# Designs tried in a protein design run: peptides against a protein of PDB entry 6B9H. Part 46

Target 1, 151 residues: chain A of PDB entry 6B9H
Amino acid sequence: AELCESLLTWIQTFNVDAPCQTVEDLTNGVVMAQVLQKIDPAYFDENWLNRIKTEVGDNWRLKISNLKKILKGILDYNHEILGQQINDFTLPDVNLIGEHSDAAELGRMLQLILGCAVNCEQKQEYIQAIMMMEESVQHVVMTAIQELMSK

## One batch from the design tools (peptide; made by RFdiffusion4, then SolubleMPNN)

Design b2_p16_5_s1 (from b2_p16_5, 13 letters changed)
Fold by OpenDDE base, seed 1:
Structure b2_p16_5_s1 (fold): chain B 151 residues (1-151), chain A 16 residues (1-16)
Amino acid sequence: as target 1 above (151 residues)
Amino acid sequence: REELLKEFQKLLESIY
Protein backbone atom coordinates (compact mmCIF):
# COMPACT_ATOMS: atom_id res chain seq x y z
CA ALA B 1 0.00 0.00 0.00
CA GLU B 2 1.17 3.52 -0.81
CA LEU B 3 0.37 4.76 2.68
CA CYS B 4 2.34 1.98 4.32
CA GLU B 5 5.39 2.40 2.09
CA SER B 6 5.55 6.16 2.57
CA LEU B 7 5.10 5.88 6.31
CA LEU B 8 7.76 3.17 6.40
CA THR B 9 10.11 5.70 4.82
CA TRP B 10 9.05 8.23 7.46
CA ILE B 11 9.58 5.70 10.26
CA GLN B 12 13.10 5.06 8.97
CA THR B 13 14.04 8.70 9.68
CA PHE B 14 13.87 7.95 13.41
CA ASN B 15 16.95 5.70 13.15
CA VAL B 16 15.79 3.26 15.81
CA ASP B 17 17.89 0.28 16.84
CA ALA B 18 15.49 -2.37 15.54
CA PRO B 19 15.55 -3.39 11.86
CA CYS B 20 13.06 -1.32 9.87
CA GLN B 21 13.74 -2.04 6.20
CA THR B 22 10.59 -3.93 5.26
CA VAL B 23 6.91 -4.16 6.12
CA GLU B 24 7.66 -7.48 7.79
CA ASP B 25 10.19 -5.77 10.08
CA LEU B 26 7.40 -3.62 11.51
CA THR B 27 4.91 -6.41 12.21
CA ASN B 28 6.34 -7.34 15.63
CA GLY B 29 5.81 -3.79 16.93
CA VAL B 30 9.37 -3.31 18.21
CA VAL B 31 10.18 -0.52 15.75
CA MET B 32 6.87 1.18 16.51
CA ALA B 33 7.54 1.05 20.25
CA GLN B 34 11.02 2.53 19.82
CA VAL B 35 9.64 5.30 17.61
CA LEU B 36 6.98 6.16 20.18
CA GLN B 37 9.67 6.37 22.86
CA LYS B 38 11.54 8.89 20.72
CA ILE B 39 8.34 10.90 20.21
CA ASP B 40 7.65 11.18 23.94
CA PRO B 41 10.17 9.45 26.21
CA ALA B 42 8.47 10.76 29.35
CA TYR B 43 5.26 8.91 28.51
CA PHE B 44 6.60 5.99 26.52
CA ASP B 45 9.37 5.47 29.03
CA GLU B 46 11.66 2.52 29.60
CA ASN B 47 9.11 0.79 31.80
CA TRP B 48 6.54 1.00 29.02
CA LEU B 49 9.03 -0.14 26.38
CA ASN B 50 10.03 -3.14 28.50
CA ARG B 51 6.49 -4.49 28.18
CA ILE B 52 7.14 -5.08 24.47
CA LYS B 53 8.80 -8.42 23.75
CA THR B 54 11.76 -7.95 21.43
CA GLU B 55 12.53 -11.54 20.44
CA VAL B 56 9.31 -12.77 18.85
CA GLY B 57 10.63 -14.20 15.59
CA ASP B 58 7.79 -15.36 13.36
CA ASN B 59 5.39 -15.98 16.25
CA TRP B 60 2.32 -14.09 15.08
CA ARG B 61 0.61 -14.49 18.45
CA LEU B 62 3.45 -12.64 20.16
CA LYS B 63 3.37 -10.02 17.40
CA ILE B 64 -0.33 -9.43 18.01
CA SER B 65 0.27 -9.19 21.76
CA ASN B 66 2.89 -6.48 21.20
CA LEU B 67 0.72 -4.64 18.69
CA LYS B 68 -2.24 -4.59 21.08
CA LYS B 69 -0.05 -3.03 23.78
CA ILE B 70 1.23 -0.43 21.34
CA LEU B 71 -2.25 0.43 20.09
CA LYS B 72 -3.44 0.83 23.67
CA GLY B 73 -0.46 3.06 24.38
CA ILE B 74 -1.28 5.27 21.41
CA LEU B 75 -4.93 5.57 22.40
CA ASP B 76 -4.06 6.30 26.02
CA TYR B 77 -1.49 8.87 24.91
CA ASN B 78 -4.12 10.64 22.81
CA HIS B 79 -6.50 10.72 25.75
CA GLU B 80 -4.12 11.51 28.61
CA ILE B 81 -1.49 13.72 26.96
CA LEU B 82 -2.80 15.05 23.65
CA GLY B 83 -6.25 15.81 25.03
CA GLN B 84 -7.98 13.94 22.22
CA GLN B 85 -6.68 16.33 19.58
CA ILE B 86 -6.93 13.50 17.07
CA ASN B 87 -10.54 12.76 16.22
CA ASP B 88 -12.06 9.31 16.44
CA PHE B 89 -10.42 7.28 13.73
CA THR B 90 -10.72 3.80 12.28
CA LEU B 91 -8.55 1.53 14.38
CA PRO B 92 -6.11 -0.82 12.68
CA ASP B 93 -6.75 -4.54 12.82
CA VAL B 94 -3.64 -5.70 14.65
CA ASN B 95 -4.58 -9.33 14.06
CA LEU B 96 -4.19 -8.84 10.32
CA ILE B 97 -0.87 -7.08 10.87
CA GLY B 98 0.56 -9.78 13.12
CA GLU B 99 -0.74 -12.82 11.32
CA HIS B 100 -0.70 -11.70 7.68
CA SER B 101 1.58 -8.64 7.55
CA ASP B 102 -1.36 -6.70 6.10
CA ALA B 103 0.14 -3.53 4.63
CA ALA B 104 -3.12 -1.57 4.63
CA GLU B 105 -3.72 -2.17 8.33
CA LEU B 106 -0.05 -1.54 9.09
CA GLY B 107 -0.43 1.78 7.29
CA ARG B 108 -3.29 2.67 9.61
CA MET B 109 -1.15 1.81 12.62
CA LEU B 110 1.73 3.96 11.40
CA GLN B 111 -0.74 6.76 10.68
CA LEU B 112 -1.72 6.77 14.35
CA ILE B 113 1.96 7.07 15.28
CA LEU B 114 2.21 9.93 12.80
CA GLY B 115 -0.67 11.55 14.66
CA CYS B 116 1.30 11.31 17.89
CA ALA B 117 4.34 12.95 16.29
CA VAL B 118 2.47 15.91 14.78
CA ASN B 119 0.63 16.63 18.04
CA CYS B 120 3.40 16.02 20.61
CA GLU B 121 5.50 18.66 22.33
CA GLN B 122 8.06 18.54 19.50
CA LYS B 123 5.41 18.52 16.76
CA GLN B 124 6.92 21.46 14.89
CA GLU B 125 10.27 19.72 14.56
CA TYR B 126 8.65 16.55 13.23
CA ILE B 127 6.58 18.48 10.71
CA GLN B 128 9.64 20.37 9.53
CA ALA B 129 11.51 17.09 9.12
CA ILE B 130 8.66 15.80 6.96
CA MET B 131 8.93 18.91 4.81
CA MET B 132 12.52 17.94 4.04
CA MET B 133 11.59 14.49 2.71
CA GLU B 134 11.17 13.45 -0.92
CA GLU B 135 8.14 15.12 -2.53
CA SER B 136 6.16 11.94 -3.20
CA VAL B 137 6.56 10.87 0.44
CA GLN B 138 5.64 14.36 1.64
CA HIS B 139 2.41 14.21 -0.33
CA VAL B 140 1.31 10.91 1.17
CA VAL B 141 2.31 11.88 4.71
CA MET B 142 0.58 15.25 4.43
CA THR B 143 -2.59 13.59 3.15
CA ALA B 144 -2.42 11.15 6.06
CA ILE B 145 -2.12 14.01 8.56
CA GLN B 146 -5.02 15.86 6.96
CA GLU B 147 -7.17 12.76 7.27
CA LEU B 148 -6.30 12.44 10.97
CA MET B 149 -7.00 16.08 11.76
CA SER B 150 -10.19 16.44 9.73
CA LYS B 151 -13.40 17.00 11.68
CA ARG A 1 6.75 21.31 -5.09
CA GLU A 2 5.85 24.91 -4.42
CA GLU A 3 2.18 23.96 -4.15
CA LEU A 4 3.01 21.08 -1.82
CA LEU A 5 4.90 23.41 0.52
CA LYS A 6 1.95 25.80 0.52
CA GLU A 7 -0.36 22.97 1.52
CA PHE A 8 2.00 22.03 4.34
CA GLN A 9 1.99 25.66 5.45
CA LYS A 10 -1.79 25.58 5.67
CA LEU A 11 -1.62 22.30 7.54
CA LEU A 12 0.84 23.74 10.07
CA GLU A 13 -1.45 26.69 10.68
CA SER A 14 -4.37 24.36 11.32
CA ILE A 15 -2.40 22.30 13.85
CA TYR A 16 -1.26 25.28 15.94
Scores: peptide ipSAE 0.035, ipTM 0.691, DockQ to the pose 0.718
Fold by OpenDDE base, seed 5:
Structure b2_p16_5_s1 (fold): chain B 151 residues (1-151), chain A 16 residues (1-16)
Amino acid sequence: as target 1 above (151 residues)
Amino acid sequence: REELLKEFQKLLESIY
């Protein structure tokens, strides 16, 4: 999916420790958790990150467990810190991500993380970084932000 | 591309 590929490129700009070159690399949630910690380390602190299992392998049940924790963290962050600024979003199906590496659902998950970045305390920095990306990626990312903020 | 940047600027203004 175009959304997933563009947001994968965006995720790669965070330079996290975990491998993040392919869609499959994102399905265990470890990259997502490390990105969220960079976005807001006071909220997504080391204690929160330690709840995400890092040695998952191909175990889709463990992937889904991690993804559920991450999704809950995003939703709680949106409610407690961001003040529910994301409008009428459709929740990703983390079962399809963990078991089937579904790119469309993964795109929705990454879009929620994008929502955290463009609404957090350092939102200006993240938006400026997006404006430095390749034009085709900028278009997809901008459209994704508009969908989150203007529904 | 100039149009894209202008639209992104408008989006920025709507967020802040």
Scores: peptide ipSAE 0.035, ipTM 0.691, DockQ to the pose 0.694
Fold by OpenDDE base, seed 4:
Structure b2_p16_5_s1 (fold): chain B 151 residues (1-151), chain A 16 residues (1-16)
Amino acid sequence: as target 1 above (151 residues)
Amino acid sequence: REELLKEFQKLLESIY
């Protein structure tokens, strides 16, 4: 999906330790968790990160478990820290991500992480970084942000 | 490109 591919490119700018070259690389949630920690290390601290199972391989049950924890973290972060500045969304189906590597649902998950970045303490820096990206990626990311922030 | 950046600027204004 266009959203997923563009946001994968965006995710890669974080230079996390976990492999993040393909859609499949994101399905276990480890990259997402590391990105969230970079976004707000005070909230997504080591204790939070340690709840995410690493080296899950192809175990889709463990992937889904991780993704559920990450989704909960994002939702809690939006409520507790960001003051719910983003609209209520249909939640991504983490089962489809974990079991089937569904790119559309993964894109929706990454969009929520994007929402965290553009509303966090360093939101200005993340937005400026987005403005430095390739135009086609900027367009998709901008559209995704607009969807999140529309009132 | 300039139009895209202009739209993004408007988006930024709505966020801040």
Scores: peptide ipSAE 0.035, ipTM 0.687, DockQ to the pose 0.636
Fold by OpenDDE base, seed 3:
Parts: C-alpha cells; structure tokens; sequence
Structure b2_p16_5_s1 (fold): chain B 151 residues (1-151), chain A 16 residues (1-16)
C-alpha cells in the first residue's frame, strides 16, 4: 500500500534501534513504540516502553498484544495531551496487522503515529522534517495529515 | 513542485 510504504519511509527518519526496513519489521510494534517515545518521552516513558515485548519473532498473538497496547497509548495520548484532534472514526485493525501483516491497516496505524508527531510539543521539528522528504512521499504524508484532521 | 509547496503551506496554516 502506498500509504504504508510512504509512512515506513517517514518512520525510518527516526533512526530507532529496532530494525525498520520492511513492513514485516513494523508488525510487532517495537519500532512504533520506540518512535512514540521519541515523539514524547515524558508520556511514552521507559515504563510505558517496557510494556512492549521484544523478541516477539513470528508469534502473531504477541504482535497483536503489543499493537493493542500501542493503539491504546496513541488514543490515550490523543485524549489526554493532544486534545482529541485526530479523527478516530476508523481505527486500524491490529489483528490484521499482527496475524497477516496487512499493509493497509499498518498504514492506518502509522498514520495515527504521524498524527501524534504533527500535534506534539515538538510538532514544528517534525513538520520541517516532512518538508525535506522526497516529493512523492511528502504528498502522501501531507494527504494523510489532512485526513486525520478533517471534520 | 510549486503546487506541492502551496498545498503544504495551506496544511501548515491549518495546523498552526
């Protein structure tokens, strides 16, 4: 999916410790959790990150468990910190991500993380980084942000 | 590229 591939490229700019080269690398949630910690380390602190299991392998049940925690974290962050500025009418299906590596649903998950970045305290830094991205990727990211904030 | 920048400017105005 174009959304997933573009947001994977965006995720790679965070330079997290976990492997993040492929769609499959993102399905266990570890990269997502590390990215969220970079976005807001006061909220997504070490205690929060430690709830995400590492060394998941191909265990889809553990992947789904991690993804559910991450989704909850994003939704709580949106409510408690961001002031509910993200459109959550259509949430990603974390079961499809964990069990089937569904790229479309993964793209929607990454889109929520994008929403966190462009609404956080350091949103200016993330917007500036997006402005430096390749044109085709930038277009997809911009469209994704517009969709998140549409009423 | 200019059109893309215009759209991004509009987006930025909606965020800030």
Amino acid sequence: as target 1 above (151 residues)
Amino acid sequence: REELLKEFQKLLESIY
Scores: peptide ipSAE 0.035, ipTM 0.688, DockQ to the pose 0.642

Design b2_p16_5_s2 (from b2_p16_5, 13 letters changed)
Fold by OpenDDE base, seed 2:
Structure b2_p16_5_s2 (fold): chain B 151 residues (1-151), chain A 16 residues (1-16)
Amino acid sequence: as target 1 above (151 residues)
Amino acid sequence: REELLKKFQELLEKLY
């Protein structure tokens, strides 16, 4: 999915430690967790990050477990810190991500992380970074932000 | 929100 691919490119700008070259690399949630920690290390602190299993391999059950924790973290962050309403969004199906590497559902997950970035304390820096991206990717990211802002 | 909207508008103007 174009959304997933563009947001993968966006995720890569964070330069996290975990491999993040492919859609498959994101399915265990480790990259997502590390990105969230960069977005707000006070909330997504080391204690939170340590709840995410890093040596998952191809175990889809462990992937889903991680993804559920991450989704919960995102939702809690939006509610507790950002004061943003996310109930109107179609939440990603983490089972499809973990079991099937579903790019569409992964795209929705990454869009939620995008929402965290553009609403966090350093939102201006993230917007500026997005404005530096290649135009085609920038367009998709912008559209994703627009969808978030309209809800 | 206002600052975000301003930057978003600038982004839109850049792309279109």
Scores: peptide ipSAE 0.045, ipTM 0.704, DockQ to the pose 0.101
Fold by OpenDDE base, seed 3:
Structure b2_p16_5_s2 (fold): chain B 151 residues (1-151), chain A 16 residues (1-16)
Amino acid sequence: as target 1 above (151 residues)
Amino acid sequence: REELLKKFQELLEKLY
């Protein structure tokens, strides 16, 4: 999906340690967890990150387990830190991400991470980075932000 | 590109 591909490009700007070149690379949640740690290392600290299983291979059950933890982390972060600034809309189906590498659902997941970035303490820095992105990617990212914050 | 920047400015107004 276009959303997923554009947000994958956005995710790549974080330069995390885990491979993050393809949709499949994101399905185990490791990249997402490392990105969240960069967004707010005080909240998504090393103790939190250590709960995410690394080297899961093609084990979709382990992928789903990781993704559930990440989704919970995002939701808790929005509640506890961000004050629920993201609209309550359909959550990503982590089962489809883990088992089938569903790009549309992965896009939804990455969109939630985008929401964390643009509402966190360092949101100005992340907005500035987005402003420097290629136009087509920037358009998708902006649309995704608008959807998160629309009434 | 100007329209894109305008849209982003509108979003920024919601963020800050």
Scores: peptide ipSAE 0.040, ipTM 0.700, DockQ to the pose 0.600
Fold by OpenDDE base, seed 1:
Structure b2_p16_5_s2 (fold): chain B 151 residues (1-151), chain A 16 residues (1-16)
Amino acid sequence: as target 1 above (151 residues)
Amino acid sequence: REELLKKFQELLEKLY
């Protein structure tokens, strides 16, 4: 999906330690967890990150377990830190991400992470970075932000 | 929030 591919490009700008070149690379949640830690290391601290299993392989059940923890973290972050600015948004189906590498659902997961970035303490830095992205990617990313903020 | 949305809307319009 175009959303997933553009947000994958955005995710790659974080330069996390985990491989993040393909959709499949994101399905275990490790990249997403590392990105969230960069967004707010005080909230998504090392103790939180340590709850995410890193050596998952192709075990879709372990992927789903990680993804559920990450989704909960995002939702809690929105409630506790961001003042629920992206509440009432359609939640991704993490089962489809973990078991089938569903790009559409993965795109929605990454969109929630995008919401965290553009509403966090360092939101201006992330917004500025987005404004410097290639135009076609920028269009998709900003459209995704508009969808988040419309609620 | 409203200002952010407005700014992005304006930027999106430039891409059309």
Scores: peptide ipSAE 0.046, ipTM 0.701, DockQ to the pose 0.161; fails the geometry check
Fold by OpenDDE base, seed 4:
Structure b2_p16_5_s2 (fold): chain B 151 residues (1-151), chain A 16 residues (1-16)
Amino acid sequence: as target 1 above (151 residues)
Amino acid sequence: REELLKKFQELLEKLY
């Protein structure tokens, strides 16, 4: 999906330790967790990150377990820290991501992470970085932000 | 692109 591919490009700008070159690389949640820690290391701290299994391989059950924890973290972060600046949204189906590498659902998960970035303490830096992205990617990212803020 | 950036700027104003 276009959303997923553009947000994958965005995710790659974080330069996390985990491999993040393909959609499949994101399905175990490890990249997502490391990105969230960069976004807000006080909230997504080492204790939180340590709950995410890093050696998952192709085990879709472990992928789903990680993704559920990450989704919960995002939702809790939105409620506890961001003050629900992101309105209620259709939640990604983490089962489809973990078991089938569903790009559309993965895109929606990454969109929630994008929401965290543009509302966190360093939101201005993330926004400025987005404004410097390649136009086609920038358009999708901006549209994704708009959807989060306008619902 | 200028129009897109303008729209995004308007969106950003709603974030603050």
Scores: peptide ipSAE 0.038, ipTM 0.695, DockQ to the pose 0.518

Design b2_p16_5_s3 (from b2_p16_5, 12 letters changed)
Fold by OpenDDE base, seed 5:
Structure b2_p16_5_s3 (fold): chain B 151 residues (1-151), chain A 16 residues (1-16)
Amino acid sequence: as target 1 above (151 residues)
Amino acid sequence: REELLKEFQELLDKIY
């Protein structure tokens, strides 16, 4: 999906330690967790990150377990820190991400992370970075932000 | 929120 590919490009700008070149690289949640820690290290601290298993391989059950923890973290962050600035949104099906590497559902997951970035304390830095992206990617990313923040 | 959306909409209008 175009959303997933563009947001993968956006995720790569964080330069996390985990491999993040393909859709498959994101399905275990490790990259997502490291990105969230960069977005807000006070909230997504080392104790939180340590709950995400890194040695997952192709075990889809372990992938889903990680993804559920990450989704919960995102939702809690939106409620507790961001003041529910993200509008009602269809939540990603983490089972489809973990078991089938579903790009559409992965796109929705990354979109929630995008919402965290553009509403966090350092939102201006992330907004500026998005404004400097390649036009085709920028269009998809900004459209995704508008979808999150408007009805 | 409204201010952010305004900025992004202006950029989208320039791209397309």
Scores: peptide ipSAE 0.037, ipTM 0.693, DockQ to the pose 0.164
Fold by OpenDDE base, seed 3:
Structure b2_p16_5_s3 (fold): chain B 151 residues (1-151), chain A 16 residues (1-16)
Amino acid sequence: as target 1 above (151 residues)
Amino acid sequence: REELLKEFQELLDKIY
């Protein structure tokens, strides 16, 4: 999906330790968790990150477990820190991500992480970085941000 | 490219 591919490119700019070259690389949630820690290390601290299982392999049950924790973290962060600025009426289906590597639903998950980045304390830094990305990626990111913040 | 950046900035100005 266009959303997923563009946001994968965006995710790669974080230079996390976990492999993040393909859609499949993101399905276990490890990359997402590491990205969230970079976005707000005070909230997504080491204790939080340690709850995410590494070395998941192809175990879709473990993937879903990780993804549920990450989604909960995002929603809690939005509520507790960001003041409910992200529209969450359409949440990603983490079961489809974990079991089937569904790119559309993965795109939704990455979109929520994008929402964290553009609303966090260092949001200006992330916005500036986005504005330096390739045109096609910028278009998708812009649209995704608009969707998140629209009523 | 400049037009895209302009539109992006305008959107951001509305959001924040």
Scores: peptide ipSAE 0.042, ipTM 0.689, DockQ to the pose 0.829
Fold by OpenDDE base, seed 1:
Structure b2_p16_5_s3 (fold): chain B 151 residues (1-151), chain A 16 residues (1-16)
Amino acid sequence: as target 1 above (151 residues)
Amino acid sequence: REELLKEFQELLDKIY
């Protein structure tokens, strides 16, 4: 999916420790958890990150477990820290992500992380970084932001 | 938020 591929490119700008080259690399949630920690290390602290299992291999049940924790973290962050700045949005189906590597659903989950970045304390820095990306990627990313914030 | 959305719209206008 175009959304997923563009947001994968965006995710890669965080330079996290976990592999993040393919859609499959993101399905265990480890990259997403590390990105969230970079976005707000005070909230997504080491204690939170330690709840995410890092060695899941191809075990889709463990992937789903991680993804559920991450989604919960995103939702809680929106409520507790962002003050509901991210409007009510269709939640990604983490079962499809974990079991089938569904790119469309993964794109929606990455979109929620994008929402965290553009509403966090360092939102201006993330916006500026997006504005320096390739134009085709910018188009998809900014469209995704508008969808989140104008709903 | 309003300023953020303005910047986003300006970026989109540039791309289109």
Scores: peptide ipSAE 0.041, ipTM 0.690, DockQ to the pose 0.232; fails the geometry check
Fold by OpenDDE base, seed 4:
Structure b2_p16_5_s3 (fold): chain B 151 residues (1-151), chain A 16 residues (1-16)
Amino acid sequence: as target 1 above (151 residues)
Amino acid sequence: REELLKEFQELLDKIY
């Protein structure tokens, strides 16, 4: 999906340790967890990150387990830290991501992470980085932010 | 591109 591909490009700007070149690389949640730690290392600290299994392989059950933890972390972060600045909307189906590498659902997941970035303490830096992205990617990211922040 | 950036800035102004 267009959303997933653009947000994958965005995710790659974080230069995390885990492989993050393909949609499949994101399905185990390790990249997502490392990105979240970069966004807010005080909240997504080492104790939180250590709950994410790093060597999952093709085990879709472990992928789903990681993704559920990450989704919970994102939702808790929005509630506890961000004051729910983003609106409630359809949550990603982590089962489809883990078992089938569903790009549309993965896009939804990455969109939630985008929401964390544009509302975190360093939000201005992340926004500025987005402003420097290639136009087609930037457009999708902008639209995704707009959807999250619509009042 | 300039129009796109303008729209983004307007969006940001509404958010923050």
Scores: peptide ipSAE 0.036, ipTM 0.685, DockQ to the pose 0.742

Design b2_p16_5_s4 (from b2_p16_5, 12 letters changed)
Fold by OpenDDE base, seed 2:
Structure b2_p16_5_s4 (fold): chain B 151 residues (1-151), chain A 16 residues (1-16)
Amino acid sequence: as target 1 above (151 residues)
Amino acid sequence: REELLKEFQSLLESLY
């Protein structure tokens, strides 16, 4: 899916320690957790990060477990810190992500992380970084932000 | 590209 591929490119700009080159690399949630910690290390602190299992391999049940924790973290962050600046009406299906590496659902998950970045304390830095990305990626990111704000 | 960037900038500024 174009949404997933563009947001994967965006995720790669965070330069996290975990591999993040493919859709499959994101399905265990480790990259997402590391990105969220960069976005707000006070909220997504070491105690939160330690709840995410790092050695998951191909175990889709463990992937889903991680993804559920991450989704909950995002939703709680949106409610508690961001003041519900983004809409979470359409939630990603983490079962499809973990079990089938569903790119469309993964794109929806990454879109929620995008919402965290553009509304966090350091949102200006992320906004400026997005403005420097390739045009095709910018278009997808802009559309994704519009969807978060308009629904 | 310039038009896209202007629209994007306006959108992002609305997030403040």
Scores: peptide ipSAE 0.038, ipTM 0.701, DockQ to the pose 0.699; fails the geometry check
Fold by OpenDDE base, seed 4:
Structure b2_p16_5_s4 (fold): chain B 151 residues (1-151), chain A 16 residues (1-16)
Amino acid sequence: as target 1 above (151 residues)
Amino acid sequence: REELLKEFQSLLESLY
């Protein structure tokens, strides 16, 4: 999906330690967790990150477990830290991501992470970084942000 | 491109 492809490009700008070149690389949640830690290391600290299983391989059950933890973290972050600046949004189906590498659902998960970035303490810097990206990516990212904030 | 940047500017203003 276009959303997933553009947000994958965006995710790659974080230069996390975990491989993040393909959609499949994101399905175990490790990249997502590392990105969230960069967004807000005080909230997504080492204790939180240590709850995410690494070296999951192709175990879709472990992938789903990680993704559920990450989704919960995002939702809790929005409630506890961001003060619900992002209103109720359609949640991604983490089962489809973990078991089938569903790009559409993965895109929605990455969109939630995007929401964290553009509402966090360093939101200005993240938005400015987005403005330096390729135009087609900017368009998709901007649209994704608008969708999050319009509800 | 300028229109896109203007929309981003408007979006930024809505965040602050």
Scores: peptide ipSAE 0.037, ipTM 0.696, DockQ to the pose 0.700
Fold by OpenDDE base, seed 1:
Structure b2_p16_5_s4 (fold): chain B 151 residues (1-151), chain A 16 residues (1-16)
Amino acid sequence: as target 1 above (151 residues)
Amino acid sequence: REELLKEFQSLLESLY
């Protein structure tokens, strides 16, 4: 999926500690959780991050458990901190991500994280970083943001 | 690319 691959490239700019080279690397939610902590460490603090299990392996049930916590965190952040500035009209199916590494659904989840970045306190820095990315990635990111903000 | 960047900048301005 073009959305997933481009947003994977965007996610890699955060330089998190967890491996984030492939779609499979993102399916356990650890990278996503670390990215969210960078976006807003006051909200996604160490206590929140510690709820995400890091040693998941190929256990798709543990992946889904992590992904559910992360999705809840994103939705709560949107409501409590961002004032529902981003749209959650289409929620990713975390079961498909955890069990089948579904790239389309993973793309939707990364899109929600993108929404957090472009609306957070440090949104200007993330916007500037996006503007420095390769053109093809910028195009996909722009389209993804448009979809989030159009509703 | 210049046209794409202009569209992107317009979109980003709407977020402020």
Scores: peptide ipSAE 0.037, ipTM 0.698, DockQ to the pose 0.639
Fold by OpenDDE base, seed 3:
Structure b2_p16_5_s4 (fold): chain B 151 residues (1-151), chain A 16 residues (1-16)
Amino acid sequence: as target 1 above (151 residues)
Amino acid sequence: REELLKEFQSLLESLY
C-alpha cells in the first residue's frame, strides 16, 4: 500500500492527460501507457499507445487486456533497449489489478515503470526529479529502485 | 536528510 501510494505520487509528476488521482484511475493502464510514452516516445510511440483501449470503464477484462500489453511492453523494452538491467523474476499479477484493483500488485507494476525511467536515456533527469520529491516518498521510491537493481 | 542524500548519491553512482 505504501509502495503504491508513493509511486502514484511519482506518476502524478508526469502530468499525463488521463486522470491519475486514485489507485482506481491506474487500473485500466491508460495512465501507465501515457507515462511510458513520455519515458521513451521513440519506443512507446503513437502506434504502440493506440493499442491501449480507452474508455474502458469498469470492464475488468479490458483492463487486464491493457495491463498485459503494458507489461509485455515493459519486458520487451528491458530486453531490447535497457539490456535487462532490472530484476523481473517477480512480475505483477495483472489479473488482480484489473479485477480487484489490488494495490500491492499495482505497486509492483508501477515499480517496473520506475525501473524504465531510471534506466532510460534520460535517467539522470528522472533521478534528479525524484530527489526533489517529499522525503517520505523519496525513501519509498529509492528503496523500490534498489530492489529492482538487486541481483 | 543528510543520510537520505548520501543514499541517493550512492544510487546515482551505481547507475552510471
Scores: peptide ipSAE 0.037, ipTM 0.694, DockQ to the pose 0.637

Design b2_p16_6_s1 (from b2_p16_6, 11 letters changed)
Fold by OpenDDE base, seed 3:
Structure b2_p16_6_s1 (fold): chain B 151 residues (1-151), chain A 16 residues (1-16)
Amino acid sequence: as target 1 above (151 residues)
Amino acid sequence: DERRRQVREFFLSLLE
């Protein structure tokens, strides 16, 4: 999906330790967890990150377990830190991500992470970095942010 | 073009 591919490109700018070249690379949640730690290391601290299992392989049950923790972290962060600024009436289906590598649902998950980045303490730096990306990616990111802000 | 302008203006508005 266009949303997933564009946000995958965005995720790659974080230069995390875990492989992050394909949709499949993101389905275990490890990359997403590492990105969230970069966004706000005080909230997504080492204790939080250590709850995410790193050696998952193709075990879809473990993937889903990680993804549920990540989704909870994002929602809690939105409530506790960001002040409920993210539209969450349609949440990603983590079962489809973990079991089927569903790109559309993964795109929705990455969209929530985008919401964290553009509303966090370092939002200015993340927005400026996005403005340096390819125009097609910027357009998708713009639309994704607008959707998060809409009620 | 107009598309690029709209995208740029959007992100600039987020920085204001």
Scores: peptide ipSAE 0.724, ipTM 0.957, DockQ to the pose 0.982
Fold by OpenDDE base, seed 1:
Structure b2_p16_6_s1 (fold): chain B 151 residues (1-151), chain A 16 residues (1-16)
Amino acid sequence: as target 1 above (151 residues)
Amino acid sequence: DERRRQVREFFLSLLE
């Protein structure tokens, strides 16, 4: 999916420790958790990160468990820190991500993370970084942000 | 050009 591929490219700019080259690499939630920690390390602190299981392999049940925790973290962050500036109108289906590596649903998850980045304390830095990316990626990111803002 | 301009203006608006 175009959304997923563009946001995967965006995620790669965070240079996290976990592999993040493919859609499959993101399905266990580890990359997403590490990205969230970079976005707001005070909220997504080490204690929070330690709740995400690493080395899950191909165990889709463990993937889903991680993804549920991450989604909850994002939603809680929106409510507690961002003042609900990000609308969670359409939640990603983490079951489809974990079991089937569904790119469309993964795109929705990454879109929520994008919302966190463009509204966090360092939102200016993240926005400026996006403005330096490929034009096609910027357009997809713009559309993704607009969708979040439209609700 | 117009497409690029619109994208740029959007992100600039987010910085305001």
Scores: peptide ipSAE 0.725, ipTM 0.957, DockQ to the pose 0.972
Fold by OpenDDE base, seed 4:
Structure b2_p16_6_s1 (fold): chain B 151 residues (1-151), chain A 16 residues (1-16)
Amino acid sequence: as target 1 above (151 residues)
Amino acid sequence: DERRRQVREFFLSLLE
């Protein structure tokens, strides 16, 4: 999916420790958790990150468990910190991500993370970084942000 | 060009 591909490119700019070259690399949630910690390390602190299982391999049950925790973290962050500035009416299906590596659903998960980035304390820096990316990626990101901001 | 302009203007508006 175009959304997933563009946001994967965006995720790669964070230069996290976990491998993040392919869609499959993102399905265990480890990259996403590390990205969230970079976005707001005070909220997504070490205690939070330590709840995300690393070295899950191909265990889709562990993937789904991680993804559920990450999704909950994102939603809680939106409610507690961002003041519900992000419309989360369309939640990603983490079961499809964990078990089937569903790119469309993964794209929606990454879209929620994008929402965190463009509303966090360092939102200006993240927006400016996005403006330096390829135009095609910027357009997808723009559309994704607009969807999150729509009531 | 118009597409690029729209994208640029959008992100600039987010910075306001």
Scores: peptide ipSAE 0.725, ipTM 0.957, DockQ to the pose 0.986
Fold by OpenDDE base, seed 5:
Structure b2_p16_6_s1 (fold): chain B 151 residues (1-151), chain A 16 residues (1-16)
Amino acid sequence: as target 1 above (151 residues)
Amino acid sequence: DERRRQVREFFLSLLE
């Protein structure tokens, strides 16, 4: 999916420790958790990150467990810190991500992380970084942000 | 390019 591929490119700009080259690399949630910690390390602190299992392999049950924790963290962050600036009525299906590596649902998860970045304390820096990306990626990111704002 | 202008203006508006 175009959304997933563009947001994968965006995720790669964070330079996290975990491998993040393919859609499959993101399905265990480890990259996403590390990105969230960079976005707001006071909220997504080391204690939070340590609840995400890193040695998951191809175990889709463990992937789903991680993804559920990450989704909960995102939703709690939106409600507690961002003041519900992101509409979360259309949530990603983490079962499809963990079991089938569904790119469309993964794109929706990454879209929620994008919402965190463009509304967090360092939103100016993240927006400016997006403005330096390829035009095609910027357009997809723009559309993704607009969807978050319009719902 | 009109498309590039629209994208740039959008992100600039987010910085306001």
Scores: peptide ipSAE 0.725, ipTM 0.958, DockQ to the pose 0.970

